# Peptides against a protein of PDB entry 7VSI: the designs that were tried, part 8

Target 1, 32 residues: chain A of PDB entry 7VSI
Amino acid sequence: EDISEDPSWARVVNLNALLMMAVAVFLWGFYA

## One batch from the design tools (peptide; aimed at target 1 L18 M21 V25)

Design b2_p14_2 (made by RFdiffusion4)
Pose (drawn by RFdiffusion4):
Structure b2_p14_2 (pose): chain A 32 residues (1-32), chain P 14 residues (1-14)
Amino acid sequence: as target 1 above (32 residues)
Amino acid sequence: VFLSVFLLLVVLAL
């Protein structure tokens, strides 16, 4: 237990996770 | 903000 992620790295991981989704959604759109 | 962006991406994926 004790899931305390540092907010800084947390912001970084969250950001690139959303970027990954953005890229996946782009690829879905590109390929119809 | 991250939640709003996540929800937007979910809507675009649908």

Design b2_p14_2_s1 (made by RFdiffusion4, then SolubleMPNN; from b2_p14_2, 10 letters changed)
Fold by OpenDDE base, seed 5:
Structure b2_p14_2_s1 (fold): chain B 32 residues (1-32), chain A 14 residues (1-14)
Amino acid sequence: as target 1 above (32 residues)
Amino acid sequence: AFEAARLALLAAAF
């Protein structure tokens, strides 16, 4: 089974990962 | 560490 990433979907996933990490840092900085 | 992990899970749910 080929598990290689489609380059367009890889970009979408990476951008969402960065956004989630930014939100996580703000929540951590405020509540922890 | 546990509290930071809890907040990271909350952030991932958005």
Scores: peptide ipSAE 0.102, ipTM 0.652, DockQ to the pose 0.065
OpenDDE base, seeds 1, 2, 3, 4: peptide ipSAE 0.095, 0.094, 0.090, 0.091; ipTM 0.636, 0.632, 0.628, 0.626

Design b2_p14_2_s2 (made by RFdiffusion4, then SolubleMPNN; from b2_p14_2, 9 letters changed)
Fold by OpenDDE base, seed 2:
Structure b2_p14_2_s2 (fold): chain B 32 residues (1-32), chain A 14 residues (1-14)
Amino acid sequence: as target 1 above (32 residues)
Amino acid sequence: AFDAALLALLAAAL
C-alpha cells in the first residue's frame, strides 16, 4: 500500500500547519 | 512564557 501523499491534500495540510503556527505565535505573544 | 507557548500551540491544534 503506497503511503505517498496526494499533492492536493498535502497542500491543504501544509497551509493549515502554517495557519496553526501563525495563530500559536499570536496567542503566545498576547498571553506570554 | 513557556506555559503560554504550550497553551498557544494547544489552542492552535483544537
Scores: peptide ipSAE 0.088, ipTM 0.645, DockQ to the pose 0.064
OpenDDE base, seeds 1, 3, 4, 5: peptide ipSAE 0.085, 0.084, 0.086, 0.087; ipTM 0.639, 0.639, 0.641, 0.643

Design b2_p14_2_s3 (made by RFdiffusion4, then SolubleMPNN; from b2_p14_2, 9 letters changed)
Fold by OpenDDE base, seed 5:
Structure b2_p14_2_s3 (fold): chain B 32 residues (1-32), chain A 14 residues (1-14)
Amino acid sequence: as target 1 above (32 residues)
Amino acid sequence: VLDALRELLLALAA
């Protein structure tokens, strides 16, 4: 596999992605 | 930025 992720860092990235999505929804909900 | 975010979220929700 040329494209593989370290499982520990993949989890950190995924959790931060979910947090950013949640923040984006809150910003949309409050200001849109 | 907020307007662009709104449009993106609406596009994703469609």
Scores: peptide ipSAE 0.052, ipTM 0.543, DockQ to the pose 0.073
OpenDDE base, seeds 1, 2, 3, 4: peptide ipSAE 0.051, 0.052, 0.051, 0.052; ipTM 0.535, 0.537, 0.544, 0.536

Design b2_p14_2_s4 (made by RFdiffusion4, then SolubleMPNN; from b2_p14_2, 10 letters changed)
Fold by OpenDDE base, seed 5:
Structure b2_p14_2_s4 (fold): chain B 32 residues (1-32), chain A 14 residues (1-14)
Amino acid sequence: as target 1 above (32 residues)
Amino acid sequence: DFDKLLAALLALAA
């Protein structure tokens, strides 16, 4: 079974991960 | 604080 990522979808996932991490850090900074 | 971090993570899921 090949579990390799499609390069175009890998970029979309990585960008979404960065956005989610940025939001998480701001929320942590606000409430902590 | 872990409880505040957990609250922030739950806020992302809301």
Scores: peptide ipSAE 0.095, ipTM 0.633, DockQ to the pose 0.057
OpenDDE base, seeds 1, 2, 3, 4: peptide ipSAE 0.095, 0.093, 0.091, 0.088; ipTM 0.629, 0.635, 0.631, 0.633

Design b2_p14_3 (made by RFdiffusion4)
Pose (drawn by RFdiffusion4):
Formats: C-alpha cells, structure tokens, sequence
Structure b2_p14_3 (pose): chain A 32 residues (1-32), chain P 14 residues (1-14)
C-alpha cells in the first residue's frame, strides 16, 4: 500500500503515456 | 473519432 508517487515524476510519466496514445492513434489513422 | 481522441489527449495533457 502507500502509493505516493512524487508529483514531478508523475507528471513526466503521465505526459509520455499520453504521447504514446497520441502516436498510437496516429498510426491507427495512417493505416485507415 | 481521431479528432475527438486528440482533443481528449490535449485536454488531459493540459
């Protein structure tokens, strides 16, 4: 238990996770 | 659908 992620690294991981989804959605669009 | 997904991703990033 005690899930306390530091907000800084949290912002970093959240950002690149959203970037990954943006890239995957792009690839979905590119390939119809 | 693709535009909606990108808008959602931008809103969440902000």
Amino acid sequence: as target 1 above (32 residues)
Amino acid sequence: VLVVLYVVIVVLAV

Design b2_p14_3_s1 (made by RFdiffusion4, then SolubleMPNN; from b2_p14_3, 11 letters changed)
Fold by OpenDDE base, seed 1:
Structure b2_p14_3_s1 (fold): chain B 32 residues (1-32), chain A 14 residues (1-14)
Amino acid sequence: as target 1 above (32 residues)
Amino acid sequence: TIDALMAAIFALMA
């Protein structure tokens, strides 16, 4: 595979992605 | 609203 990802950093990035999506949904829900 | 959409986009860019 041409693109490899370190499993520890992959988890950090994935957790941050989930947190950012949750924050976006809460902001949308609160201000919409 | 558009304000809420922009807030969500900015949150995803932070």
Scores: peptide ipSAE 0.141, ipTM 0.715, DockQ to the pose 0.082
OpenDDE base, seeds 2, 3, 4, 5: peptide ipSAE 0.136, 0.134, 0.132, 0.140; ipTM 0.705, 0.711, 0.703, 0.702

Design b2_p14_3_s2 (made by RFdiffusion4, then SolubleMPNN; from b2_p14_3, 11 letters changed)
Fold by OpenDDE base, seed 4:
Structure b2_p14_3_s2 (fold): chain B 32 residues (1-32), chain A 14 residues (1-14)
Amino acid sequence: as target 1 above (32 residues)
Amino acid sequence: TVEALLRAIFELMA
């Protein structure tokens, strides 16, 4: 089974991952 | 609290 990522969707997922990590850090910085 | 939840999550990530 080929589990290789489509390059265009990989970019979209990676950008969303970065945004979610940034939100998590801001929440941590604000509340913790 | 949200504070306790966030603290617990980030402690697990460390």
Scores: peptide ipSAE 0.077, ipTM 0.595, DockQ to the pose 0.068
OpenDDE base, seeds 1, 2, 3, 5: peptide ipSAE 0.077, 0.076, 0.074, 0.076; ipTM 0.595, 0.594, 0.592, 0.595

Design b2_p14_3_s3 (made by RFdiffusion4, then SolubleMPNN; from b2_p14_3, 12 letters changed)
Fold by OpenDDE base, seed 5:
Structure b2_p14_3_s3 (fold): chain B 32 residues (1-32), chain A 14 residues (1-14)
Amino acid sequence: as target 1 above (32 residues)
Amino acid sequence: LVEALLAALFALMA
């Protein structure tokens, strides 16, 4: 099975991951 | 640690 990422969807996933990590860091910083 | 895990969970649901 080929598990290689489509380059366009890889970018979408990576950008969403960065946004989610930013939100997570702010929430962690405020509540922990 | 527990508060950080809860914050992470809430971030995932946002």
Scores: peptide ipSAE 0.071, ipTM 0.614, DockQ to the pose 0.076
OpenDDE base, seeds 1, 2, 3, 4: peptide ipSAE 0.061, 0.070, 0.065, 0.068; ipTM 0.552, 0.614, 0.599, 0.615

Design b2_p14_3_s4 (made by RFdiffusion4, then SolubleMPNN; from b2_p14_3, 12 letters changed)
Fold by OpenDDE base, seed 5:
Order: sequence, then C-alpha cells, then structure tokens
Structure b2_p14_3_s4 (fold): chain B 32 residues (1-32), chain A 14 residues (1-14)
Amino acid sequence: as target 1 above (32 residues)
Amino acid sequence: TVDELLAALFRLMA
C-alpha cells in the first residue's frame, strides 16, 4: 500500500495521540 | 466551553 504505516511507528504515533487527548481533557477540566 | 479550551491550549503554548 502506497501510504502504509510502519507498525512500530504507528504505535508510537497512536500512543502520543492518546496522551495529547488526555492532556487536552485535563486542561478542559481545569480551566473550563 | 470551546473558547475556554482554546484559551487553555494557548496558555500551554505561550
């Protein structure tokens, strides 16, 4: 597949995405 | 609210 992801880097990106979402929710909970 | 979330995000980035 032309736009296929490397499985190990895909996991790193997905984990970072989840961490960023968690941080966003904590910021919302604290300031909003 | 969305505006308060945006303000929090900008405070983090500043």
Scores: peptide ipSAE 0.085, ipTM 0.605, DockQ to the pose 0.057
OpenDDE base, seeds 1, 2, 3, 4: peptide ipSAE 0.085, 0.085, 0.082, 0.085; ipTM 0.602, 0.603, 0.598, 0.603

Design b2_p14_4 (made by RFdiffusion4)
Pose (drawn by RFdiffusion4):
Structure b2_p14_4 (pose): chain A 32 residues (1-32), chain P 14 residues (1-14)
Amino acid sequence: as target 1 above (32 residues)
Amino acid sequence: PPLVVAYVLIFVAA
């Protein structure tokens, strides 16, 4: 237990996770 | 429309 992620690295991992989803959605669109 | 909605949601979440 005790899930306390530092907010800085949390912002970083959240950001690149959203970026990954943006890229995947782009690939979905590109390939119809 | 689904692609536009996905990117709007990703932008709002960021």

Design b2_p14_4_s1 (made by RFdiffusion4, then SolubleMPNN; from b2_p14_4, 11 letters changed)
Fold by OpenDDE base, seed 2:
Structure b2_p14_4_s1 (fold): chain B 32 residues (1-32), chain A 14 residues (1-14)
Amino acid sequence: as target 1 above (32 residues)
Amino acid sequence: SAIAEALARIFELM
């Protein structure tokens, strides 16, 4: 339980990770 | 923007 993920927060974090990766790719594609 | 350019430069290093 110390490092176990709550399923609801895991989903929120995963969605934010996907959004951040998409933003990173767009920034890289536009400025690099 | 300056922030966008800075972030892009960081990602170029990865």
Scores: peptide ipSAE 0.064, ipTM 0.585, DockQ to the pose 0.063
OpenDDE base, seeds 1, 3, 4, 5: peptide ipSAE 0.058, 0.061, 0.063, 0.061; ipTM 0.576, 0.584, 0.587, 0.581

Design b2_p14_4_s2 (made by RFdiffusion4, then SolubleMPNN; from b2_p14_4, 10 letters changed)
Fold by OpenDDE base, seed 5:
Structure b2_p14_4_s2 (fold): chain B 32 residues (1-32), chain A 14 residues (1-14)
Amino acid sequence: as target 1 above (32 residues)
Amino acid sequence: SAIEAALAAIFAAM
């Protein structure tokens, strides 16, 4: 089974991951 | 704290 990423969807996932990490860090900074 | 940070991460994922 090939687990290689489609480059377009890899970009979408990476951008979403960065956004989610930013939100998590802001919530951490606010509550912790 | 680390616990508060972990909860924040969970909430961010929801």
Scores: peptide ipSAE 0.086, ipTM 0.661, DockQ to the pose 0.084
OpenDDE base, seeds 1, 2, 3, 4: peptide ipSAE 0.085, 0.086, 0.081, 0.085; ipTM 0.659, 0.662, 0.648, 0.658

Design b2_p14_4_s3 (made by RFdiffusion4, then SolubleMPNN; from b2_p14_4, 10 letters changed)
Fold by OpenDDE base, seed 4:
Structure b2_p14_4_s3 (fold): chain B 32 residues (1-32), chain A 14 residues (1-14)
Amino acid sequence: as target 1 above (32 residues)
Amino acid sequence: SAIEQALAAIFAAM
C-alpha cells in the first residue's frame, strides 16, 4: 500500500516515459 | 556503433 501508485499520476508517468523513448529514437535516427 | 548512438540519444533526451 505505501508504495502503490496513484492511478492518475501513474498514467502521466507512463505517457512521459513513452514520450521520452520516442524522442530518444528520433535523436538516434537523426544522428546515426 | 548503433548501440552507442542509441544510448547517447537516450542520455541526450534526459
Scores: peptide ipSAE 0.083, ipTM 0.647, DockQ to the pose 0.144
OpenDDE base, seeds 1, 2, 3, 5: peptide ipSAE 0.076, 0.077, 0.073, 0.078; ipTM 0.616, 0.629, 0.619, 0.632

Design b2_p14_4_s4 (made by RFdiffusion4, then SolubleMPNN; from b2_p14_4, 12 letters changed)
Fold by OpenDDE base, seed 2:
Structure b2_p14_4_s4 (fold): chain B 32 residues (1-32), chain A 14 residues (1-14)
Amino acid sequence: as target 1 above (32 residues)
Amino acid sequence: SAIEEALAALFALM
């Protein structure tokens, strides 16, 4: 298939995205 | 401040 996501890597990327968003919110909350 | 918020957001992405 051309540009379909591998389901295992899709989950890894999604989890990393959620973790990064959480870290971003904490940094915003702490420094701003 | 808005600048501090923007920088904190930017740094979080690095």
Scores: peptide ipSAE 0.063, ipTM 0.594, DockQ to the pose 0.083
OpenDDE base, seeds 1, 3, 4, 5: peptide ipSAE 0.061, 0.060, 0.060, 0.059; ipTM 0.571, 0.567, 0.569, 0.567

Design b2_p14_5 (made by RFdiffusion4)
Pose (drawn by RFdiffusion4):
Structure b2_p14_5 (pose): chain A 32 residues (1-32), chain P 14 residues (1-14)
Amino acid sequence: as target 1 above (32 residues)
Amino acid sequence: LLVAIVVFAVFAAF
């Protein structure tokens, strides 16, 4: 238990996770 | 589905 992620690295991982989704959605669109 | 993805992305960003 005790899931306390530091907010800084939390912002970093959340940002690149959303970027990954943006790239995947792009690839979905590119390939119809 | 794309709208749901956009709503989720906004929710996760905040």

Design b2_p14_5_s1 (made by RFdiffusion4, then SolubleMPNN; from b2_p14_5, 11 letters changed)
Fold by OpenDDE base, seed 5:
Structure b2_p14_5_s1 (fold): chain B 32 residues (1-32), chain A 14 residues (1-14)
Amino acid sequence: as target 1 above (32 residues)
Amino acid sequence: ALAALLLLALALLA
């Protein structure tokens, strides 16, 4: 089974990961 | 805030 990422979907996943990390840092900064 | 702004900047550049 090939687990190689499609380059277009890899970008979408990486963008969503960065946005989720940004939201998590804001929530941490507000509630901690 | 700074880390989140840096992550947002990286997200806008990706």
Scores: peptide ipSAE 0.050, ipTM 0.575, DockQ to the pose 0.191
OpenDDE base, seeds 1, 2, 3, 4: peptide ipSAE 0.046, 0.045, 0.046, 0.049; ipTM 0.544, 0.548, 0.549, 0.571

Design b2_p14_5_s2 (made by RFdiffusion4, then SolubleMPNN; from b2_p14_5, 9 letters changed)
Fold by OpenDDE base, seed 5:
Structure b2_p14_5_s2 (fold): chain B 32 residues (1-32), chain A 14 residues (1-14)
Amino acid sequence: as target 1 above (32 residues)
Amino acid sequence: ALAAIAAAALALAL
């Protein structure tokens, strides 16, 4: 129970994680 | 670029 994710916040966190990964891949592709 | 576009598309599909 103590580490259970709220489904609405889990979606927001996962969305932000994927957006951050997209930005990181663009930066890598531009500078490497 | 394509992998980053795929990641952004997946993010919008959640």
Scores: peptide ipSAE 0.054, ipTM 0.595, DockQ to the pose 0.204
OpenDDE base, seeds 1, 2, 3, 4: peptide ipSAE 0.048, 0.053, 0.048, 0.048; ipTM 0.579, 0.591, 0.582, 0.581

Design b2_p14_5_s3 (made by RFdiffusion4, then SolubleMPNN; from b2_p14_5, 9 letters changed)
Fold by OpenDDE base, seed 2:
Structure b2_p14_5_s3 (fold): chain B 32 residues (1-32), chain A 14 residues (1-14)
Amino acid sequence: as target 1 above (32 residues)
Amino acid sequence: VLEAIARAALALAA
């Protein structure tokens, strides 16, 4: 069974990853 | 968060 990503879900995951990175940078900038 | 993203985006665009 191939481990290839569905293009639509890959986009959703990538967008959420970017959101989490932005939140992490915000928290670092605010509390560090 | 949105304000921070906006500030970062502006900083990267400068």
Scores: peptide ipSAE 0.051, ipTM 0.503, DockQ to the pose 0.082
OpenDDE base, seeds 1, 3, 4, 5: peptide ipSAE 0.046, 0.041, 0.048, 0.044; ipTM 0.519, 0.494, 0.522, 0.492

Design b2_p14_5_s4 (made by RFdiffusion4, then SolubleMPNN; from b2_p14_5, 10 letters changed)
Fold by OpenDDE base, seed 1:
Structure b2_p14_5_s4 (fold): chain B 32 residues (1-32), chain A 14 residues (1-14)
Amino acid sequence: as target 1 above (32 residues)
Amino acid sequence: LLEELARLAAALAA
């Protein structure tokens, strides 16, 4: 499939997604 | 603006 992800880059993206969600929750909790 | 963006992000993530 042309939209299949490379497993190593999928992990990098998923980890960064989790970090972004943690930052978003922090901003909401302290500033919103 | 930051408060609104944070609130929207939280709503989308929930």
Scores: peptide ipSAE 0.043, ipTM 0.503, DockQ to the pose 0.091
OpenDDE base, seeds 2, 3, 4, 5: peptide ipSAE 0.041, 0.040, 0.043, 0.042; ipTM 0.490, 0.483, 0.496, 0.493

Design b2_p14_6 (made by RFdiffusion4)
Pose (drawn by RFdiffusion4):
Structure b2_p14_6 (pose): chain A 32 residues (1-32), chain P 14 residues (1-14)
Amino acid sequence: as target 1 above (32 residues)
Amino acid sequence: VLVVLYVVLVVAAV
């Protein structure tokens, strides 16, 4: 237990996770 | 649908 992620790294991971989803959605669109 | 997904991702990033 005790899931306390530091907010800085948390912002970083969240950001790149959203970026990954943006890239995947792009690839979905590119390939119809 | 693609525009909606991107709008959701932009809102989530902010």

Design b2_p14_6_s1 (made by RFdiffusion4, then SolubleMPNN; from b2_p14_6, 11 letters changed)
Fold by OpenDDE base, seed 4:
Structure b2_p14_6_s1 (fold): chain B 32 residues (1-32), chain A 14 residues (1-14)
Amino acid sequence: as target 1 above (32 residues)
Amino acid sequence: LVEELLAALFALAA
C-alpha cells in the first residue's frame, strides 16, 4: 500500500491536529 | 456534566 501523504493535505491535517490538541488541553485545564 | 466527563478522559490520556 502507498502510505505517502500529499504535502498540502498533510499540512492541513497536521494543523487541525494541533488545533484539536490545543482545544483538548484548554478543556482539560479549565475543567480538571 | 459532559465537560467534566471530557476533562476526566483528557486527564487519563495525559
Scores: peptide ipSAE 0.070, ipTM 0.563, DockQ to the pose 0.064
OpenDDE base, seeds 1, 2, 3, 5: peptide ipSAE 0.064, 0.069, 0.065, 0.064; ipTM 0.566, 0.557, 0.550, 0.535

Design b2_p14_6_s2 (made by RFdiffusion4, then SolubleMPNN; from b2_p14_6, 11 letters changed)
Fold by OpenDDE base, seed 2:
Structure b2_p14_6_s2 (fold): chain B 32 residues (1-32), chain A 14 residues (1-14)
Amino acid sequence: as target 1 above (32 residues)
Amino acid sequence: TIEALLEALFRAMA
C-alpha cells in the first residue's frame, strides 16, 4: 500500500504522541 | 526560558 504503516512502528509513534501530548498539557497548565 | 518559549509558541499559534 502507498502510505501503509508498519504496525510495530505505528505503535511506537502513537505512544510517543500520547507522551508528548501529556507533556504539552502539563507545560500549558504550568506556564499558561 | 521554557516559559518564554511557550509564550512565543502560544502567541504564534494565535
Scores: peptide ipSAE 0.073, ipTM 0.546, DockQ to the pose 0.050
OpenDDE base, seeds 1, 3, 4, 5: peptide ipSAE 0.072, 0.071, 0.071, 0.072; ipTM 0.553, 0.539, 0.551, 0.543

Design b2_p14_6_s3 (made by RFdiffusion4, then SolubleMPNN; from b2_p14_6, 10 letters changed)
Fold by OpenDDE base, seed 1:
Structure b2_p14_6_s3 (fold): chain B 32 residues (1-32), chain A 14 residues (1-14)
Amino acid sequence: as target 1 above (32 residues)
Amino acid sequence: LLDQLLAALAALAA
């Protein structure tokens, strides 16, 4: 089975991961 | 700090 990432979707996932991490840090910073 | 970090992660999952 080919489990390699499609390059375009890999970029979308990576960008969303970065955005989620940023939101997580801001939420932590806001409530901590 | 840990409790707030976990709360933030839980908020992302909601």
Scores: peptide ipSAE 0.061, ipTM 0.566, DockQ to the pose 0.075
OpenDDE base, seeds 2, 3, 4, 5: peptide ipSAE 0.056, 0.059, 0.055, 0.054; ipTM 0.567, 0.558, 0.566, 0.574

Design b2_p14_6_s4 (made by RFdiffusion4, then SolubleMPNN; from b2_p14_6, 12 letters changed)
Fold by OpenDDE base, seed 4:
Structure b2_p14_6_s4 (fold): chain B 32 residues (1-32), chain A 14 residues (1-14)
Amino acid sequence: as target 1 above (32 residues)
Amino acid sequence: AIAAALAALFQAMA
């Protein structure tokens, strides 16, 4: 089975990853 | 409390 990402779902995952990274940085910055 | 715990986890990974 080819483990190729569907380009539309890859974009959704990448956007969620970026949002999670931004939230992580804000939490780190606020409590550090 | 949860936000502080997450921040501590991020600091431990840095």
Scores: peptide ipSAE 0.066, ipTM 0.546, DockQ to the pose 0.061
OpenDDE base, seeds 1, 2, 3, 5: peptide ipSAE 0.063, 0.064, 0.052, 0.065; ipTM 0.542, 0.543, 0.525, 0.540

Design b2_p14_7 (made by RFdiffusion4)
Pose (drawn by RFdiffusion4):
Parts: structure tokens; sequence; C-alpha cells
Structure b2_p14_7 (pose): chain A 32 residues (1-32), chain P 14 residues (1-14)
């Protein structure tokens, strides 16, 4: 237990996770 | 749907 992620690295991992989804959605669109 | 997903991702990023 005790899931306390530091907010800074949390912001970083959240940001690149959203970037990954943006890239995947792009690839979905590109390939119809 | 693709535009909607990008709008949602922008909202979550901000």
Amino acid sequence: as target 1 above (32 residues)
Amino acid sequence: VLVLLYVVLVVLAV
C-alpha cells in the first residue's frame, strides 16, 4: 500500500501517457 | 470521433 507518487514524476508520466494515446489515435486515423 | 479523442486528451493534459 502507501501509493504516494511524487507529483513531478507523476506529471511527467501522465503527460507522456497522454502523448502515447495521441500517437495511437493518429495511427488509427492514418490507417482509416 | 478522432477529433473528439484529441479534444479529450487536450482537456486531460491541461

Design b2_p14_7_s1 (made by RFdiffusion4, then SolubleMPNN; from b2_p14_7, 11 letters changed)
Fold by OpenDDE base, seed 5:
Structure b2_p14_7_s1 (fold): chain B 32 residues (1-32), chain A 14 residues (1-14)
Amino acid sequence: as target 1 above (32 residues)
Amino acid sequence: SVEELLEALFSLMA
């Protein structure tokens, strides 16, 4: 099985990771 | 704290 990342999907995942981190920071700032 | 952060994340899921 080939486990290498598809470059286009790697970009999608990375962008979503950044968005999730931004949301996490706002939640931290609001509730903590 | 980590605990408060987890509570915030769970609140998002609720």
Scores: peptide ipSAE 0.064, ipTM 0.573, DockQ to the pose 0.060
OpenDDE base, seeds 1, 2, 3, 4: peptide ipSAE 0.056, 0.061, 0.053, 0.057; ipTM 0.539, 0.564, 0.531, 0.537

Design b2_p14_7_s2 (made by RFdiffusion4, then SolubleMPNN; from b2_p14_7, 11 letters changed)
Fold by OpenDDE base, seed 4:
Structure b2_p14_7_s2 (fold): chain B 32 residues (1-32), chain A 14 residues (1-14)
Amino acid sequence: as target 1 above (32 residues)
Amino acid sequence: TIDALLEALAALMA
């Protein structure tokens, strides 16, 4: 319970994680 | 390649 995520901020974090993964793939594709 | 991943990481840090 002490380490439980607030559902609204969990969604923000997850969306940012997906965005960063997409950016990382584009950077890999551009510089590879 | 792994080198490309390292370059991409370096680009983020630049």
Scores: peptide ipSAE 0.055, ipTM 0.571, DockQ to the pose 0.060
OpenDDE base, seeds 1, 2, 3, 5: peptide ipSAE 0.054, 0.054, 0.053, 0.055; ipTM 0.564, 0.569, 0.565, 0.569

Design b2_p14_7_s3 (made by RFdiffusion4, then SolubleMPNN; from b2_p14_7, 11 letters changed)
Fold by OpenDDE base, seed 2:
Structure b2_p14_7_s3 (fold): chain B 32 residues (1-32), chain A 14 residues (1-14)
Amino acid sequence: as target 1 above (32 residues)
Amino acid sequence: TVDKLLAELFALMA
């Protein structure tokens, strides 16, 4: 099987990764 | 602490 990403799902995953990073930074800023 | 918070965040992502 090719390990290449489907372009539409790659965008969804990347946007979710960005949102999760933003949430992590806000949690860090509030609790650390 | 940062270490405790990071451990909790990693646990949520697992």
Scores: peptide ipSAE 0.079, ipTM 0.599, DockQ to the pose 0.079
OpenDDE base, seeds 1, 3, 4, 5: peptide ipSAE 0.076, 0.073, 0.074, 0.077; ipTM 0.596, 0.590, 0.593, 0.598

Design b2_p14_7_s4 (made by RFdiffusion4, then SolubleMPNN; from b2_p14_7, 12 letters changed)
Fold by OpenDDE base, seed 2:
Structure b2_p14_7_s4 (fold): chain B 32 residues (1-32), chain A 14 residues (1-14)
Amino acid sequence: as target 1 above (32 residues)
Amino acid sequence: AIAAKLAELFRLMA
């Protein structure tokens, strides 16, 4: 498929996205 | 300093 993802890399990206969202929330909570 | 700037950027994007 044109937009198909490798399932192992999709998982890595999704986990990193969650971690970065958590970091963003902590930064926002600390400085806002 | 970097963390403060990132937090500011995130606030602006919200």
Scores: peptide ipSAE 0.065, ipTM 0.539, DockQ to the pose 0.059
OpenDDE base, seeds 1, 3, 4, 5: peptide ipSAE 0.063, 0.062, 0.063, 0.064; ipTM 0.535, 0.534, 0.535, 0.535

Design b2_p14_8 (made by RFdiffusion4)
Pose (drawn by RFdiffusion4):
Structure b2_p14_8 (pose): chain A 32 residues (1-32), chain P 14 residues (1-14)
Amino acid sequence: as target 1 above (32 residues)
Amino acid sequence: VLVFIYVVLVVAFF
Protein backbone atom coordinates (compact mmCIF):
# COMPACT_ATOMS: atom_id res chain seq x y z
CA GLU A 1 0.00 0.00 0.00
CA ASP A 2 0.99 3.68 0.44
CA ILE A 3 0.96 4.56 -3.27
CA SER A 4 2.42 8.09 -3.15
CA GLU A 5 4.10 8.87 -6.46
CA ASP A 6 6.05 12.11 -6.51
CA PRO A 7 4.02 14.62 -8.58
CA SER A 8 6.96 15.51 -10.79
CA TRP A 9 7.74 12.06 -12.07
CA ALA A 10 3.99 11.51 -12.11
CA ARG A 11 3.63 14.38 -14.59
CA VAL A 12 6.44 12.92 -16.69
CA VAL A 13 5.01 9.45 -16.88
CA ASN A 14 1.49 10.69 -17.50
CA LEU A 15 2.79 12.89 -20.35
CA ASN A 16 4.70 10.21 -22.17
CA ALA A 17 1.86 7.73 -21.69
CA LEU A 18 -0.49 10.17 -23.42
CA LEU A 19 2.21 10.69 -26.11
CA MET A 20 2.32 6.93 -26.65
CA MET A 21 -1.45 6.89 -27.13
CA ALA A 22 -1.22 9.77 -29.57
CA VAL A 23 1.35 7.82 -31.60
CA ALA A 24 -0.78 4.64 -31.53
CA VAL A 25 -3.86 6.55 -32.66
CA PHE A 26 -1.75 8.05 -35.47
CA LEU A 27 -0.68 4.63 -36.60
CA TRP A 28 -4.28 3.44 -36.53
CA GLY A 29 -5.21 6.37 -38.78
CA PHE A 30 -2.28 5.94 -41.12
CA TYR A 31 -3.14 2.32 -41.75
CA ALA A 32 -6.83 3.08 -42.25
CA VAL P 1 -13.40 8.67 -33.89
CA LEU P 2 -9.70 9.57 -34.35
CA VAL P 3 -10.48 13.32 -33.86
CA PHE P 4 -12.52 12.47 -30.80
CA ILE P 5 -9.61 10.50 -29.28
CA TYR P 6 -7.17 13.36 -29.91
CA VAL P 7 -9.64 15.82 -28.32
CA VAL P 8 -9.85 13.51 -25.25
CA LEU P 9 -6.01 13.29 -25.10
CA VAL P 10 -5.73 17.12 -25.25
CA VAL P 11 -8.34 17.42 -22.42
CA ALA P 12 -6.43 14.79 -20.35
CA PHE P 13 -3.14 16.71 -20.93
CA PHE P 14 -4.62 19.84 -19.45

Design b2_p14_8_s1 (made by RFdiffusion4, then SolubleMPNN; from b2_p14_8, 13 letters changed)
Fold by OpenDDE base, seed 3:
Formats: sequence, structure tokens, C-alpha cells
Structure b2_p14_8_s1 (fold): chain B 32 residues (1-32), chain A 14 residues (1-14)
Amino acid sequence: as target 1 above (32 residues)
Amino acid sequence: TIAALLAALFALAA
């Protein structure tokens, strides 16, 4: 299927997304 | 502040 994700890479991307969101919340919380 | 929100959004886009 044209939009199917590889399950191993989907997990890596999701972990990176969570880390980026955590960093963004810390930056917002520290400077806002 | 708005600047802190923008900095957080730019950090996500990097």
C-alpha cells in the first residue's frame, strides 16, 4: 500500500516525535 | 511569551 509504514521505522519516528515534543514543552515552560 | 512559542515551534520543525 502506497502509505504503509515499516513498523520498525514507524517506531523510530514516533520516539523522535515524542522527544521533540518534550523538548518543545521544556523550551516553552522555561522561556514563556 | 509569543517568542517562546515560536522558538518551540521552530525547534519541532528542525
Scores: peptide ipSAE 0.069, ipTM 0.601, DockQ to the pose 0.083
OpenDDE base, seeds 1, 2, 4, 5: peptide ipSAE 0.067, 0.065, 0.066, 0.047; ipTM 0.604, 0.583, 0.600, 0.478

Design b2_p14_8_s2 (made by RFdiffusion4, then SolubleMPNN; from b2_p14_8, 13 letters changed)
Fold by OpenDDE base, seed 1:
Structure b2_p14_8_s2 (fold): chain B 32 residues (1-32), chain A 14 residues (1-14)
Amino acid sequence: as target 1 above (32 residues)
Amino acid sequence: TVLAVLAALLALLA
């Protein structure tokens, strides 16, 4: 069973992770 | 800290 990341999907996941972190910081900044 | 965790959860639901 190969669990190696496909390089194209790894990029998509990493970009989505960065977007979610940015949204989380803005929401924290608004309510904190 | 609690608000940061809540904000992270809200970001997952957005």
Scores: peptide ipSAE 0.058, ipTM 0.606, DockQ to the pose 0.081
OpenDDE base, seeds 2, 3, 4, 5: peptide ipSAE 0.047, 0.034, 0.036, 0.051; ipTM 0.550, 0.478, 0.473, 0.573

Design b2_p14_8_s3 (made by RFdiffusion4, then SolubleMPNN; from b2_p14_8, 13 letters changed)
Fold by OpenDDE base, seed 1:
Structure b2_p14_8_s3 (fold): chain B 32 residues (1-32), chain A 14 residues (1-14)
Amino acid sequence: as target 1 above (32 residues)
Amino acid sequence: SIAELLKRLFELLA
C-alpha cells in the first residue's frame, strides 16, 4: 500500500499539528 | 488579537 502523502491532506495535517502544538504551549503556560 | 496573530503565523508556517 502506498504511504506517500497527498499534498492537500499533508497541509491539513501540518496545520493541525501546529494548532495542537500551540494549544499544548498555552496549556503548559497556564498550568505550569 | 492574539488569535489573529497566531492565525497569521500558522498561515506563514503551513
Scores: peptide ipSAE 0.043, ipTM 0.508, DockQ to the pose 0.207
OpenDDE base, seeds 2, 3, 4, 5: peptide ipSAE 0.034, 0.035, 0.034, 0.042; ipTM 0.479, 0.473, 0.480, 0.504

